# Peptides against a protein of PDB entry 8RAJ: the designs that were tried, part 43

Target 1, 54 residues: chain A of PDB entry 8RAJ
Amino acid sequence: LPAENEDPDKAVVDLHRSPPKTKDPDLTPSGIIAKVKAGDMTQETARELLLAMR

## One batch from the design tools (peptide; made by RFdiffusion4, then SolubleMPNN)

Design b2_p20_7_s4 (from b2_p20_7 with E2R E7R E8K E15K)
Fold by OpenDDE base, seed 2:
Structure b2_p20_7_s4 (fold): chain B 54 residues (1-54), chain A 20 residues (1-20)
Amino acid sequence: as target 1 above (54 residues)
Amino acid sequence: SREEENRKFLEEVEKELEEE
């Protein structure tokens, strides 16, 4: 059976997962905003993440 | 427009961040 290469590149930001201790550039305020602009994140999720970083 | 929605989102986020 071909292993479906689930593209691991969709970093599903699990809001219930402990914030990755990694400086994920995608989880910076600028990175979050960039994902929204790209359509890779909803405004609601972005707002929740940005408020959690405050 | 997606650009207008993104602009409104940025304006809201900037406002929420300035309220600190």
Scores: peptide ipSAE 0.324, ipTM 0.793, DockQ to the pose 0.199
Fold by OpenDDE base, seed 4:
Structure b2_p20_7_s4 (fold): chain B 54 residues (1-54), chain A 20 residues (1-20)
Amino acid sequence: as target 1 above (54 residues)
Amino acid sequence: SREEENRKFLEEVEKELEEE
């Protein structure tokens, strides 16, 4: 029986690793505007997100 | 045009962000 090599490289997400303060560049005002320009976001969604940041 | 509406929206938002 071929042993299925389950590659056990489950990247142990270190639960103690502070979530990277990756300011999601996509959630900045400039990132939202860039998504609207690219057609990846509606004006309505962009307006709601920008108003929620004020 | 959808493109003109997008341009006007972006100009308004860019202006509102520059006033802060």
Scores: peptide ipSAE 0.321, ipTM 0.797, DockQ to the pose 0.279
Fold by OpenDDE base, seed 5:
Structure b2_p20_7_s4 (fold): chain B 54 residues (1-54), chain A 20 residues (1-20)
Amino acid sequence: as target 1 above (54 residues)
Amino acid sequence: SREEENRKFLEEVEKELEEE
């Protein structure tokens, strides 16, 4: 039986987890803003991430 | 409204990004 690795499609961006060195499209400014609009990220979390990219 | 909260967030982010 193929173990369907249910890739948890919802990478909860845990800010306290070292940012994966992968160019996660979710860590682009546009991706962060999209997550906030979707309700998948808090505004506070998004601000911290955006400021860390500066 | 979630739309109003999202608008305020965008305005704040734009302001913070323009502060070079």
Scores: peptide ipSAE 0.328, ipTM 0.795, DockQ to the pose 0.197; fails the geometry check
Fold by OpenDDE base, seed 3:
Order: C-alpha cells, then structure tokens, then sequence
Structure b2_p20_7_s4 (fold): chain B 54 residues (1-54), chain A 20 residues (1-20)
C-alpha cells in the first residue's frame, strides 16, 4: 500500500468549519499574515479568516 | 510584484485591525 505521505504542513483551513478554539499559531492574525507572505494562503482566504476573528 | 501585493494586503489588514 503506498503510504500517502500526508505532508503535515498542508493544514487545509476549512473556512466553513467554525474556527477551532485551539490556539493554533497558524490561525492567529500573525500566523495568517505569515502564510500569505509565504504564499501558502491566498489574500482572499486570509481576509475572510481575519474578519471572522472580529 | 508579489512584494507590492503583500504590502497592499498588509496595509489593508492593518487598517481593518485598527478599526476596533
């Protein structure tokens, strides 16, 4: 069976799921901005996430 | 440029975060 190498770095941020109340550093405003700068998140997705945190 | 797009995004986000 090919072990699907789940790249652990692809946290698929499901925008339709209530933001996990977990202090995921990747879901902080700073973490979201860092992902956009890295090119791992779109600006649109980041904006929606940041607005949902208000 | 990707750097200019990132700069504009940051400026928008900073503005949106200061509007509390």
Amino acid sequence: as target 1 above (54 residues)
Amino acid sequence: SREEENRKFLEEVEKELEEE
Scores: peptide ipSAE 0.325, ipTM 0.794, DockQ to the pose 0.198

Design b2_p20_8_s1 (from b2_p20_8, 8 letters changed)
Fold by OpenDDE base, seed 5:
Structure b2_p20_8_s1 (fold): chain B 54 residues (1-54), chain A 20 residues (1-20)
Amino acid sequence: as target 1 above (54 residues)
Amino acid sequence: SAARREAAERALEELDEADK
């Protein structure tokens, strides 16, 4: 069975290194809120991202 | 975009209300 190459380089979006790609649906205001509600993002990180989009 | 800025503002308000 082909080992699903879990690509270990799932680039954790380093919020400090690269501006969020505006085309990523997960980095829209609604996507950010959805991640917070899902427990996949902290409120603090969400606030920083949203402030950058303001 | 202006729409994104407005959506971000609304999302910030939602986060601030949830933190109370």
Scores: peptide ipSAE 0.591, ipTM 0.902, DockQ to the pose 0.623
Fold by OpenDDE base, seed 4:
Structure b2_p20_8_s1 (fold): chain B 54 residues (1-54), chain A 20 residues (1-20)
Amino acid sequence: as target 1 above (54 residues)
Amino acid sequence: SAARREAAERALEELDEADK
């Protein structure tokens, strides 16, 4: 059975707990919209993140 | 930031329009 390499350093950024760090371009409002358009983020997740920024 | 809050509001509007 392939050992699922649980990379222990994948800090699950709990998007519900940690305010998006201002320095991550992917966590700006524009970056969030870009991810949705690219299919890399669900619209529901995007809404939750954007509501937290309002 | 006020600018970030305003940008988030506009982004929410864009998402709501995309669902129509």
Scores: peptide ipSAE 0.590, ipTM 0.901, DockQ to the pose 0.648
Fold by OpenDDE base, seed 2:
Structure b2_p20_8_s1 (fold): chain B 54 residues (1-54), chain A 20 residues (1-20)
Amino acid sequence: as target 1 above (54 residues)
Amino acid sequence: SAARREAAERALEELDEADK
């Protein structure tokens, strides 16, 4: 089975630091919600990220 | 961005409704 190369370059957003001002669609509020709905992010992680963006 | 803060608030509301 081909090893799913988890892209090692997924920038681990430090949840304890100011939210990155990146234009990364995966780090927008809508992108975060989309990841939760897809099962690619936990609700808790999403909550922490969104709280940091508020 | 004010728009990002507002979008984050709406997204938090959506998450809170999904948890109920």
Scores: peptide ipSAE 0.590, ipTM 0.901, DockQ to the pose 0.574
Fold by OpenDDE base, seed 1:
Structure b2_p20_8_s1 (fold): chain B 54 residues (1-54), chain A 20 residues (1-20)
Amino acid sequence: as target 1 above (54 residues)
Amino acid sequence: SAARREAAERALEELDEADK
């Protein structure tokens, strides 16, 4: 049986390893705020991303 | 982009106000 060990860690966007695709609307300042408000991102993660954009 | 930096600054201010 091909163990499709799809490494579940590949679904984790390592924000430290992948440069934020600045063209992704979800990674714009407004998109980040929207994710926080939706409960899809922690305030701490949002802060780190926004500080990197400043 | 200067516009993105400005937007990031405003977003940080919004997060800081939300944490109060």
Scores: peptide ipSAE 0.592, ipTM 0.902, DockQ to the pose 0.632

Design b2_p20_8_s2 (from b2_p20_8 with L4R E6R W18L)
Fold by OpenDDE base, seed 3:
Structure b2_p20_8_s2 (fold): chain B 54 residues (1-54), chain A 20 residues (1-20)
Amino acid sequence: as target 1 above (54 residues)
Amino acid sequence: SEERKREAEEALEELDELDE
């Protein structure tokens, strides 16, 4: 199966931009927590993202 | 939406319960 090329350039969420109204599961509150638990996101980055959604 | 705000607040609480 071709390795899904995770384009590394898509990982730069500009935290200072209005939180994207993304339907991307990776940027939902639950998706953010899942990334932190996986070690794929820092708690600080997660906190900033979640605060912007509040 | 108010739903998304609530989900974000709940996720902040869960984040604060995670060990550093």
Scores: peptide ipSAE 0.588, ipTM 0.899, DockQ to the pose 0.470
Fold by OpenDDE base, seed 2:
Structure b2_p20_8_s2 (fold): chain B 54 residues (1-54), chain A 20 residues (1-20)
Amino acid sequence: as target 1 above (54 residues)
Amino acid sequence: SEERKREAEEALEELDELDE
């Protein structure tokens, strides 16, 4: 079975970096919530990111 | 974007529901 290299492209969202205007679906509000639900992001990190987008 | 602000606010509400 090909090991799906789950490329841990955990986009290390540097919380201290201005949220990139990246059209990356992973950095949309819905994408953040999806990562939290998947266990790929902490609720604390998600809260900080979402507050920065407000 | 005003759209992203609205989506972020809705996502914060959804995040608070996940903490219960």
Scores: peptide ipSAE 0.589, ipTM 0.900, DockQ to the pose 0.543
Fold by OpenDDE base, seed 4:
Structure b2_p20_8_s2 (fold): chain B 54 residues (1-54), chain A 20 residues (1-20)
Amino acid sequence: as target 1 above (54 residues)
Amino acid sequence: SEERKREAEEALEELDELDE
């Protein structure tokens, strides 16, 4: 099985990079909130991502 | 999309209700 290199650095959404047109469920508003609740994202990062989607 | 904007606004409200 190809080890999906979970590059931990790829989990950091660079807000200065054009939002990837990836239908990544993790980049939906609900997915962002779920990450915050799980402790996988800061509230500040979540706020910035959500504001960019508004 | 207008749907995504609405979902983002609702998620911002939910985020403000989360404890620090």
Scores: peptide ipSAE 0.589, ipTM 0.899, DockQ to the pose 0.524
Fold by OpenDDE base, seed 5:
Structure b2_p20_8_s2 (fold): chain B 54 residues (1-54), chain A 20 residues (1-20)
Amino acid sequence: as target 1 above (54 residues)
Amino acid sequence: SEERKREAEEALEELDELDE
């Protein structure tokens, strides 16, 4: 059985998944920067997300 | 939102100041 490793705490923001229209605080510009600073997101992924919000 | 675009631009500037 494929373990659905939905690790809910690691919101792996899949850039190819339409950003959930949910006001997830983790998908705000400040939330993205906070994840990078915490080591929970790469700078590359953060850059791509922020560019898509511009 | 134009506000969110501005916040994203400011966050890109902050991201460029972070060490690799």
Scores: peptide ipSAE 0.589, ipTM 0.900, DockQ to the pose 0.574

Design b2_p20_8_s3 (from b2_p20_8, 6 letters changed)
Fold by OpenDDE base, seed 4:
Structure b2_p20_8_s3 (fold): chain B 54 residues (1-54), chain A 20 residues (1-20)
Amino acid sequence: as target 1 above (54 residues)
Amino acid sequence: SEEKKRAAEKALEELDKADE
């Protein structure tokens, strides 16, 4: 089985690029609303999370 | 973050309107 050449170019972690603050888009107010609209989160859970951010 | 608080408040208002 041909060893799929892992593209070595993906390993250039630019150490000078501040790690993208992976603001988990899911933990932002907009991400929470998007999950509710998608049916991936209950309105009650969303309300609790948003109240904790207030 | 004050920006996050303001965004959370707006998101709560949007959730309350979606329940009507």
Scores: peptide ipSAE 0.561, ipTM 0.889, DockQ to the pose 0.531
Fold by OpenDDE base, seed 5:
Structure b2_p20_8_s3 (fold): chain B 54 residues (1-54), chain A 20 residues (1-20)
Amino acid sequence: as target 1 above (54 residues)
Amino acid sequence: SEEKKRAAEKALEELDKADE
């Protein structure tokens, strides 16, 4: 059985735990929107992250 | 970067439209 490599990179961006690594592609504006559309991030969390990038 | 700031502002506008 192929081990489903659960790509551990479904890092739920916990705003409370890690300062946004500005170099993380998952924390680009486009990456944030993609996570919201995928259901991997709440709209509220996305809004807070995007406001911090402004 | 200013590019990231502009992209974030555009992304906020997209989120606000998706909530309406």
Scores: peptide ipSAE 0.553, ipTM 0.887, DockQ to the pose 0.556
Fold by OpenDDE base, seed 2:
Structure b2_p20_8_s3 (fold): chain B 54 residues (1-54), chain A 20 residues (1-20)
Amino acid sequence: as target 1 above (54 residues)
Amino acid sequence: SEEKKRAAEKALEELDKADE
């Protein structure tokens, strides 16, 4: 399989680009609520996390 | 962030309503 030449010019990590605030979607209020609704997080844990963000 | 704080407060209100 031809190694896709990953164009090395796209690897210019702009060191001065503030790392995109990777808003960890899982640590946003909306992400927390989504996890609770999906059954992936307890309501108690969600409450504690949300209180810490207040 | 004040926006994150406000979103967290609304999310807490949503959770409290889901526990009734």
Scores: peptide ipSAE 0.562, ipTM 0.890, DockQ to the pose 0.553
Fold by OpenDDE base, seed 3:
Structure b2_p20_8_s3 (fold): chain B 54 residues (1-54), chain A 20 residues (1-20)
Amino acid sequence: as target 1 above (54 residues)
Amino acid sequence: SEEKKRAAEKALEELDKADE
């Protein structure tokens, strides 16, 4: 069976595209709440971060 | 931004409800 030469060259990640400013989804109010619900952040830390955004 | 402040305020209210 002919191995389909999947040309690996199409994965040229255009390094010149400024990475979208990934607003760290983890630092949005919704991301903070999601981390608390997941157990990845304490409620106290979340409260401090959210108060600093107010 | 005012949108970020409003979102933070809403998230604080959700956080307080999650502790009950």
Scores: peptide ipSAE 0.564, ipTM 0.890, DockQ to the pose 0.480

Design b2_p20_8_s4 (from b2_p20_8, 6 letters changed)
Fold by OpenDDE base, seed 4:
Structure b2_p20_8_s4 (fold): chain B 54 residues (1-54), chain A 20 residues (1-20)
Amino acid sequence: as target 1 above (54 residues)
Amino acid sequence: SAERKRAAEEALEELDRLDE
């Protein structure tokens, strides 16, 4: 069985490349803030994503 | 969802506080 190595580190949500999957926990408002605090997302990208959800 | 919109607004306010 090919282990889909979904490298969890590659969930860089690029607003310009991949439409946010509404069911991805990493694309919730809280998940976005958690990624910023972890250094896994820029504040600019987070702001763009959150503004699009408003 | 109205809940997601409210959560996005609260998260924007939190994001602005992280820039201070």
Scores: peptide ipSAE 0.609, ipTM 0.910, DockQ to the pose 0.589
Fold by OpenDDE base, seed 3:
Structure b2_p20_8_s4 (fold): chain B 54 residues (1-54), chain A 20 residues (1-20)
Amino acid sequence: as target 1 above (54 residues)
Amino acid sequence: SAERKRAAEEALEELDRLDE
């Protein structure tokens, strides 16, 4: 079984990069809120990401 | 997308409720 070592380091969303048109479900508005609720994202980072999507 | 904008606005309102 290939242990997909999902390197947790790849989740660094560079806020200064043009908003990735990432259809990454983790970067949807709902996915952002889910990460905040899980403690995986700060509220400040979430606010900045959501404001950029507005 | 207008849907993504609305979803982002709703998520901002939810985020403000999580701070309380």
Scores: peptide ipSAE 0.609, ipTM 0.910, DockQ to the pose 0.537
Fold by OpenDDE base, seed 2:
Structure b2_p20_8_s4 (fold): chain B 54 residues (1-54), chain A 20 residues (1-20)
Amino acid sequence: as target 1 above (54 residues)
Amino acid sequence: SAERKRAAEEALEELDRLDE
């Protein structure tokens, strides 16, 4: 079975990077929470991102 | 967007509940 190349192009949510394009689902509030729940993002990073969106 | 701000605020509240 071809290993699904889960392309690890996990959009590196860098807080210091240019504001994400408004359409990145990974950078919506819901997407951030989903990543935290999945263990793909720390609560601290999520908090900083969400505060920047406020 | 005002919707994004509200969603961010709600997400912060949800995040605070996960720390407990």
Scores: peptide ipSAE 0.609, ipTM 0.910, DockQ to the pose 0.534
Fold by OpenDDE base, seed 5:
Structure b2_p20_8_s4 (fold): chain B 54 residues (1-54), chain A 20 residues (1-20)
Amino acid sequence: as target 1 above (54 residues)
Amino acid sequence: SAERKRAAEEALEELDRLDE
């Protein structure tokens, strides 16, 4: 079985950690919305992340 | 940045539309 090496470095965005100034496309507002649309992030988590960026 | 702040506000509005 191909080990889906889901790279465990899918940055579990610790909502309690100051959003790293990471150029991670997954931590941009557009990247967050893309993850929600893909089912990879809950709307609640997305809302909290986006509110922290405001 | 001011751009990220504006983009976050726009993304919040888009997120609210996805809940409807």
Scores: peptide ipSAE 0.610, ipTM 0.910, DockQ to the pose 0.578

## One batch from the design tools (peptide; made by RFdiffusion4, then SolubleMPNN)

Design b2_p21_1_s1 (from b2_p21_1, 10 letters changed)
Fold by OpenDDE base, seed 2:
Structure b2_p21_1_s1 (fold): chain B 54 residues (1-54), chain A 21 residues (1-21)
Amino acid sequence: as target 1 above (54 residues)
Amino acid sequence: SPAAEREQELIDAALEALDAE
């Protein structure tokens, strides 16, 4: 089965772009908190993302 | 919208969870 090379470079969350209406579970409030707890996101980046969604 | 209110509550709860870490 071809490994889907999900290009890791496409996860450039442009914090200054209007949050895409992405049903991306990683960009939900819960997904953001999960990334912080996993050490995959800084608390500051998470705060900026959540404030941009408000 | 009740959906928008629920989304806002989830955002506020996530911000509170970040402040508690």
Scores: peptide ipSAE 0.546, ipTM 0.884, DockQ to the pose 0.453
Fold by OpenDDE base, seed 4:
Structure b2_p21_1_s1 (fold): chain B 54 residues (1-54), chain A 21 residues (1-21)
Amino acid sequence: as target 1 above (54 residues)
Amino acid sequence: SPAAEREQELIDAALEALDAE
């Protein structure tokens, strides 16, 4: 089975790009908090994302 | 817009939750 090399570079949410109105559940305010609690996101990155949505 | 106000309230609540971790 070809390992889909998910290019890890495509997961870089450009913090300076206005968050697309993506229906991505992971980019909702609650999804961001869930990632921090899971250890998948730093508090600093979460704060920057939430402030950029404000 | 009442939808934008609700979205802002969710963001503010998430910031408060983040400061409590």
Scores: peptide ipSAE 0.546, ipTM 0.883, DockQ to the pose 0.373
Fold by OpenDDE base, seed 5:
Structure b2_p21_1_s1 (fold): chain B 54 residues (1-54), chain A 21 residues (1-21)
Amino acid sequence: as target 1 above (54 residues)
Amino acid sequence: SPAAEREQELIDAALEALDAE
């Protein structure tokens, strides 16, 4: 089984990076809220991301 | 675009949900 080396350090979405046109489920509004609820994202970072998508 | 309007509604709902936490 290939170990998916998900480098946990790549999960920090740089707000200054152009939103990847990637259908990344983790960058959807629902995915952002899920990360906050999981404790994987701060409420502040989530707010900034959502406002940048608006 | 109805797709863009729907995306905006999802963003606004997510912001509201975030402010309620």
Scores: peptide ipSAE 0.543, ipTM 0.884, DockQ to the pose 0.456
Fold by OpenDDE base, seed 1:
Order: C-alpha cells, then sequence, then structure tokens
Structure b2_p21_1_s1 (fold): chain B 54 residues (1-54), chain A 21 residues (1-21)
C-alpha cells in the first residue's frame, strides 16, 4: 500500500504573510471557526487571523 | 466589489461567532 504521505504540512498560517489567495478551505472564516471548535486553534490565533483577513 | 463585501461580512460574522464562544 503506498503510504499516503499525509505530510501534515500544517500550513502554519504565517499571520504576517498576506493570506495567499489560495482557496485553502482551512483559511476561510468558516474553516478558522471550525478549527477553534475542534480545539485545533486557539481563540486568540483565530481572532488575529480573521482580523488580518479584514 | 460585491464579492469583497460578502467576504467581509463572512469575516465579521466569524469574529462575532468567536466572541460568543
Amino acid sequence: as target 1 above (54 residues)
Amino acid sequence: SPAAEREQELIDAALEALDAE
């Protein structure tokens, strides 16, 4: 079985990088909220991300 | 752009939802 290289390149959302216009579903406002609800992101980091997208 | 306005509305709604958690 080819090991699906799930490189969890957790796209460390570089808070200082202009949000790539890549439609990364994980970087959508809804995706950010979903990560907070899942416990995969802090509320503070989510706030900073959403404010940087504004 | 109406697309940019919709994106901004989604961001604002997400911020509000985050503050309600």
Scores: peptide ipSAE 0.543, ipTM 0.883, DockQ to the pose 0.441

Design b2_p21_1_s2 (from b2_p21_1, 9 letters changed)
Fold by OpenDDE base, seed 1:
Structure b2_p21_1_s2 (fold): chain B 54 residues (1-54), chain A 21 residues (1-21)
Amino acid sequence: as target 1 above (54 residues)
Amino acid sequence: SAEERRQQELIDRALAEWDAK
């Protein structure tokens, strides 16, 4: 069975693409904010992500 | 939806807080 190469790039949120309604809790506004507060994401990256979600 | 509105409010609040710093 061909190993479905899960393209690791599928996890790369293209900030220039309309954020897919990701069911990923880490990509929700609350998840993003939590990551920033935890020091796991820069405020700059979070700002860009959140702006794209507007 | 109500959920979408809540998410937008979270976004706006976060951005406002970060812009104030």
Scores: peptide ipSAE 0.594, ipTM 0.899, DockQ to the pose 0.692
Fold by OpenDDE base, seed 3:
Structure b2_p21_1_s2 (fold): chain B 54 residues (1-54), chain A 21 residues (1-21)
Amino acid sequence: as target 1 above (54 residues)
Amino acid sequence: SAEERRQQELIDRALAEWDAK
């Protein structure tokens, strides 16, 4: 059985690449904000991501 | 689009809130 140990919650975001248009709720502005509020993402990382989406 | 505008507003609001802390 392929080790489906892909933690589905680990979205690898490349900050040096233009943010792709995504339907992934974790990579939307609302999803990013939710992760910060939940303590699952640092505010600094979120800030960089959101700035890239602007 | 209207959705793009809504997303941009969310971004701007979040950044403003975090910069105020």
Scores: peptide ipSAE 0.588, ipTM 0.899, DockQ to the pose 0.700
Fold by OpenDDE base, seed 5:
Structure b2_p21_1_s2 (fold): chain B 54 residues (1-54), chain A 21 residues (1-21)
Amino acid sequence: as target 1 above (54 residues)
Amino acid sequence: SAEERRQQELIDRALAEWDAK
């Protein structure tokens, strides 16, 4: 079975673009915070994303 | 909306917690 190499590129949120009104739960404030707590996102990246959403 | 307010509160809380470290 081809290991679905989850292309890490798909998780790269363009920080220079206004956060799209995404229905992606991973890109909501709650989803971002959850990723940091799980160790799946750095605090620095999360901070930048959340600041862009403020 | 109420949802927008809840999201903003989450953002503010997270940023406050992380900036305090």
Scores: peptide ipSAE 0.589, ipTM 0.899, DockQ to the pose 0.727
Fold by OpenDDE base, seed 4:
Structure b2_p21_1_s2 (fold): chain B 54 residues (1-54), chain A 21 residues (1-21)
Amino acid sequence: as target 1 above (54 residues)
Amino acid sequence: SAEERRQQELIDRALAEWDAK
């Protein structure tokens, strides 16, 4: 059964793991910035994610 | 790579903007 119902909100982004080269546009630097601007992510969370991508 | 540099520039810019507010 395709696990279709992975709630995208439950993607526990392991901040300690180098983000896999995810093709997920929401996990790219631009996607993260867009989420913050849209109010869908806190600046604090985004900051941590972006720092991990450096 | 050029793409990695572009991403890093985006990251640095975002962090700078947020730290300034």
Scores: peptide ipSAE 0.592, ipTM 0.899, DockQ to the pose 0.605

Design b2_p21_1_s3 (from b2_p21_1, 10 letters changed)
Fold by OpenDDE base, seed 2:
Structure b2_p21_1_s3 (fold): chain B 54 residues (1-54), chain A 21 residues (1-21)
Amino acid sequence: as target 1 above (54 residues)
Amino acid sequence: SPEEKRKQELIDKALAELDAK
């Protein structure tokens, strides 16, 4: 069985790559704030994402 | 676009909320 080496580096969302216009509810402004409040995202990452969406 | 304006307002509000903490 070909072990699909899922390169773990593919999980690094390159914030410098245009955020996929995926309707990912987690990438909405409200979703980002919710993740920060839940401790699932750093304030710095949230700031970068929000600025990139601007 | 009204939709773009609404999106920008949501972003600005989120940034303001983030800066207040």
Scores: peptide ipSAE 0.563, ipTM 0.891, DockQ to the pose 0.494; fails the geometry check
Fold by OpenDDE base, seed 3:
Structure b2_p21_1_s3 (fold): chain B 54 residues (1-54), chain A 21 residues (1-21)
Amino acid sequence: as target 1 above (54 residues)
Amino acid sequence: SPEEKRKQELIDKALAELDAK
């Protein structure tokens, strides 16, 4: 089942259950790095996302 | 696939940039 969230416009991803496979520009390799630089994502989460995208 | 290869290269570059922070 997809994870429930309060904001239907936001995707919720469980990296350990289902690795992210998205074309969302915010979750591209460059988008992930941009979020880390902006302080909107931790380095660890970014690493896990990038590894799961391989 | 050329697309998969390009994607992997982008991921590897992003990981390298992340580890450099």
Scores: peptide ipSAE 0.563, ipTM 0.891, DockQ to the pose 0.369
Fold by OpenDDE base, seed 5:
Structure b2_p21_1_s3 (fold): chain B 54 residues (1-54), chain A 21 residues (1-21)
Amino acid sequence: as target 1 above (54 residues)
Amino acid sequence: SPEEKRKQELIDKALAELDAK
């Protein structure tokens, strides 16, 4: 059976883990706000991410 | 560090923007 390579590399942003020092532009404060504005992230998730980055 | 201060300022601004909506 072809193992459905579920791309494990969807970076499950573990909100409870220290934000990886990822230069991921999508995880910058501005990137987070952009995702919320686009409807791709909830306000609550954005708040949690930003607080975790503090 | 100056970089950490800049990052913190960006975070605070982003939080303020979220709370304004």
Scores: peptide ipSAE 0.563, ipTM 0.891, DockQ to the pose 0.483
Fold by OpenDDE base, seed 1:
Structure b2_p21_1_s3 (fold): chain B 54 residues (1-54), chain A 21 residues (1-21)
Amino acid sequence: as target 1 above (54 residues)
Amino acid sequence: SPEEKRKQELIDKALAELDAK
């Protein structure tokens, strides 16, 4: 299962391992969308990450 | 939990924004 985060505004997505100790704000739902808007992430990757956080 | 609900709402909003573009 993907990593879970308790704080939705500080979520990090780890699709392969246990929840990381270090929070990455760029991996929150808002951060993911920001990366897509900036052209730093594909829409497909963003979709996969967001779905995995459910 | 309320936190999980908030997380889910944020995810749903993000998905909606993503799919709108």
Scores: peptide ipSAE 0.565, ipTM 0.891, DockQ to the pose 0.326

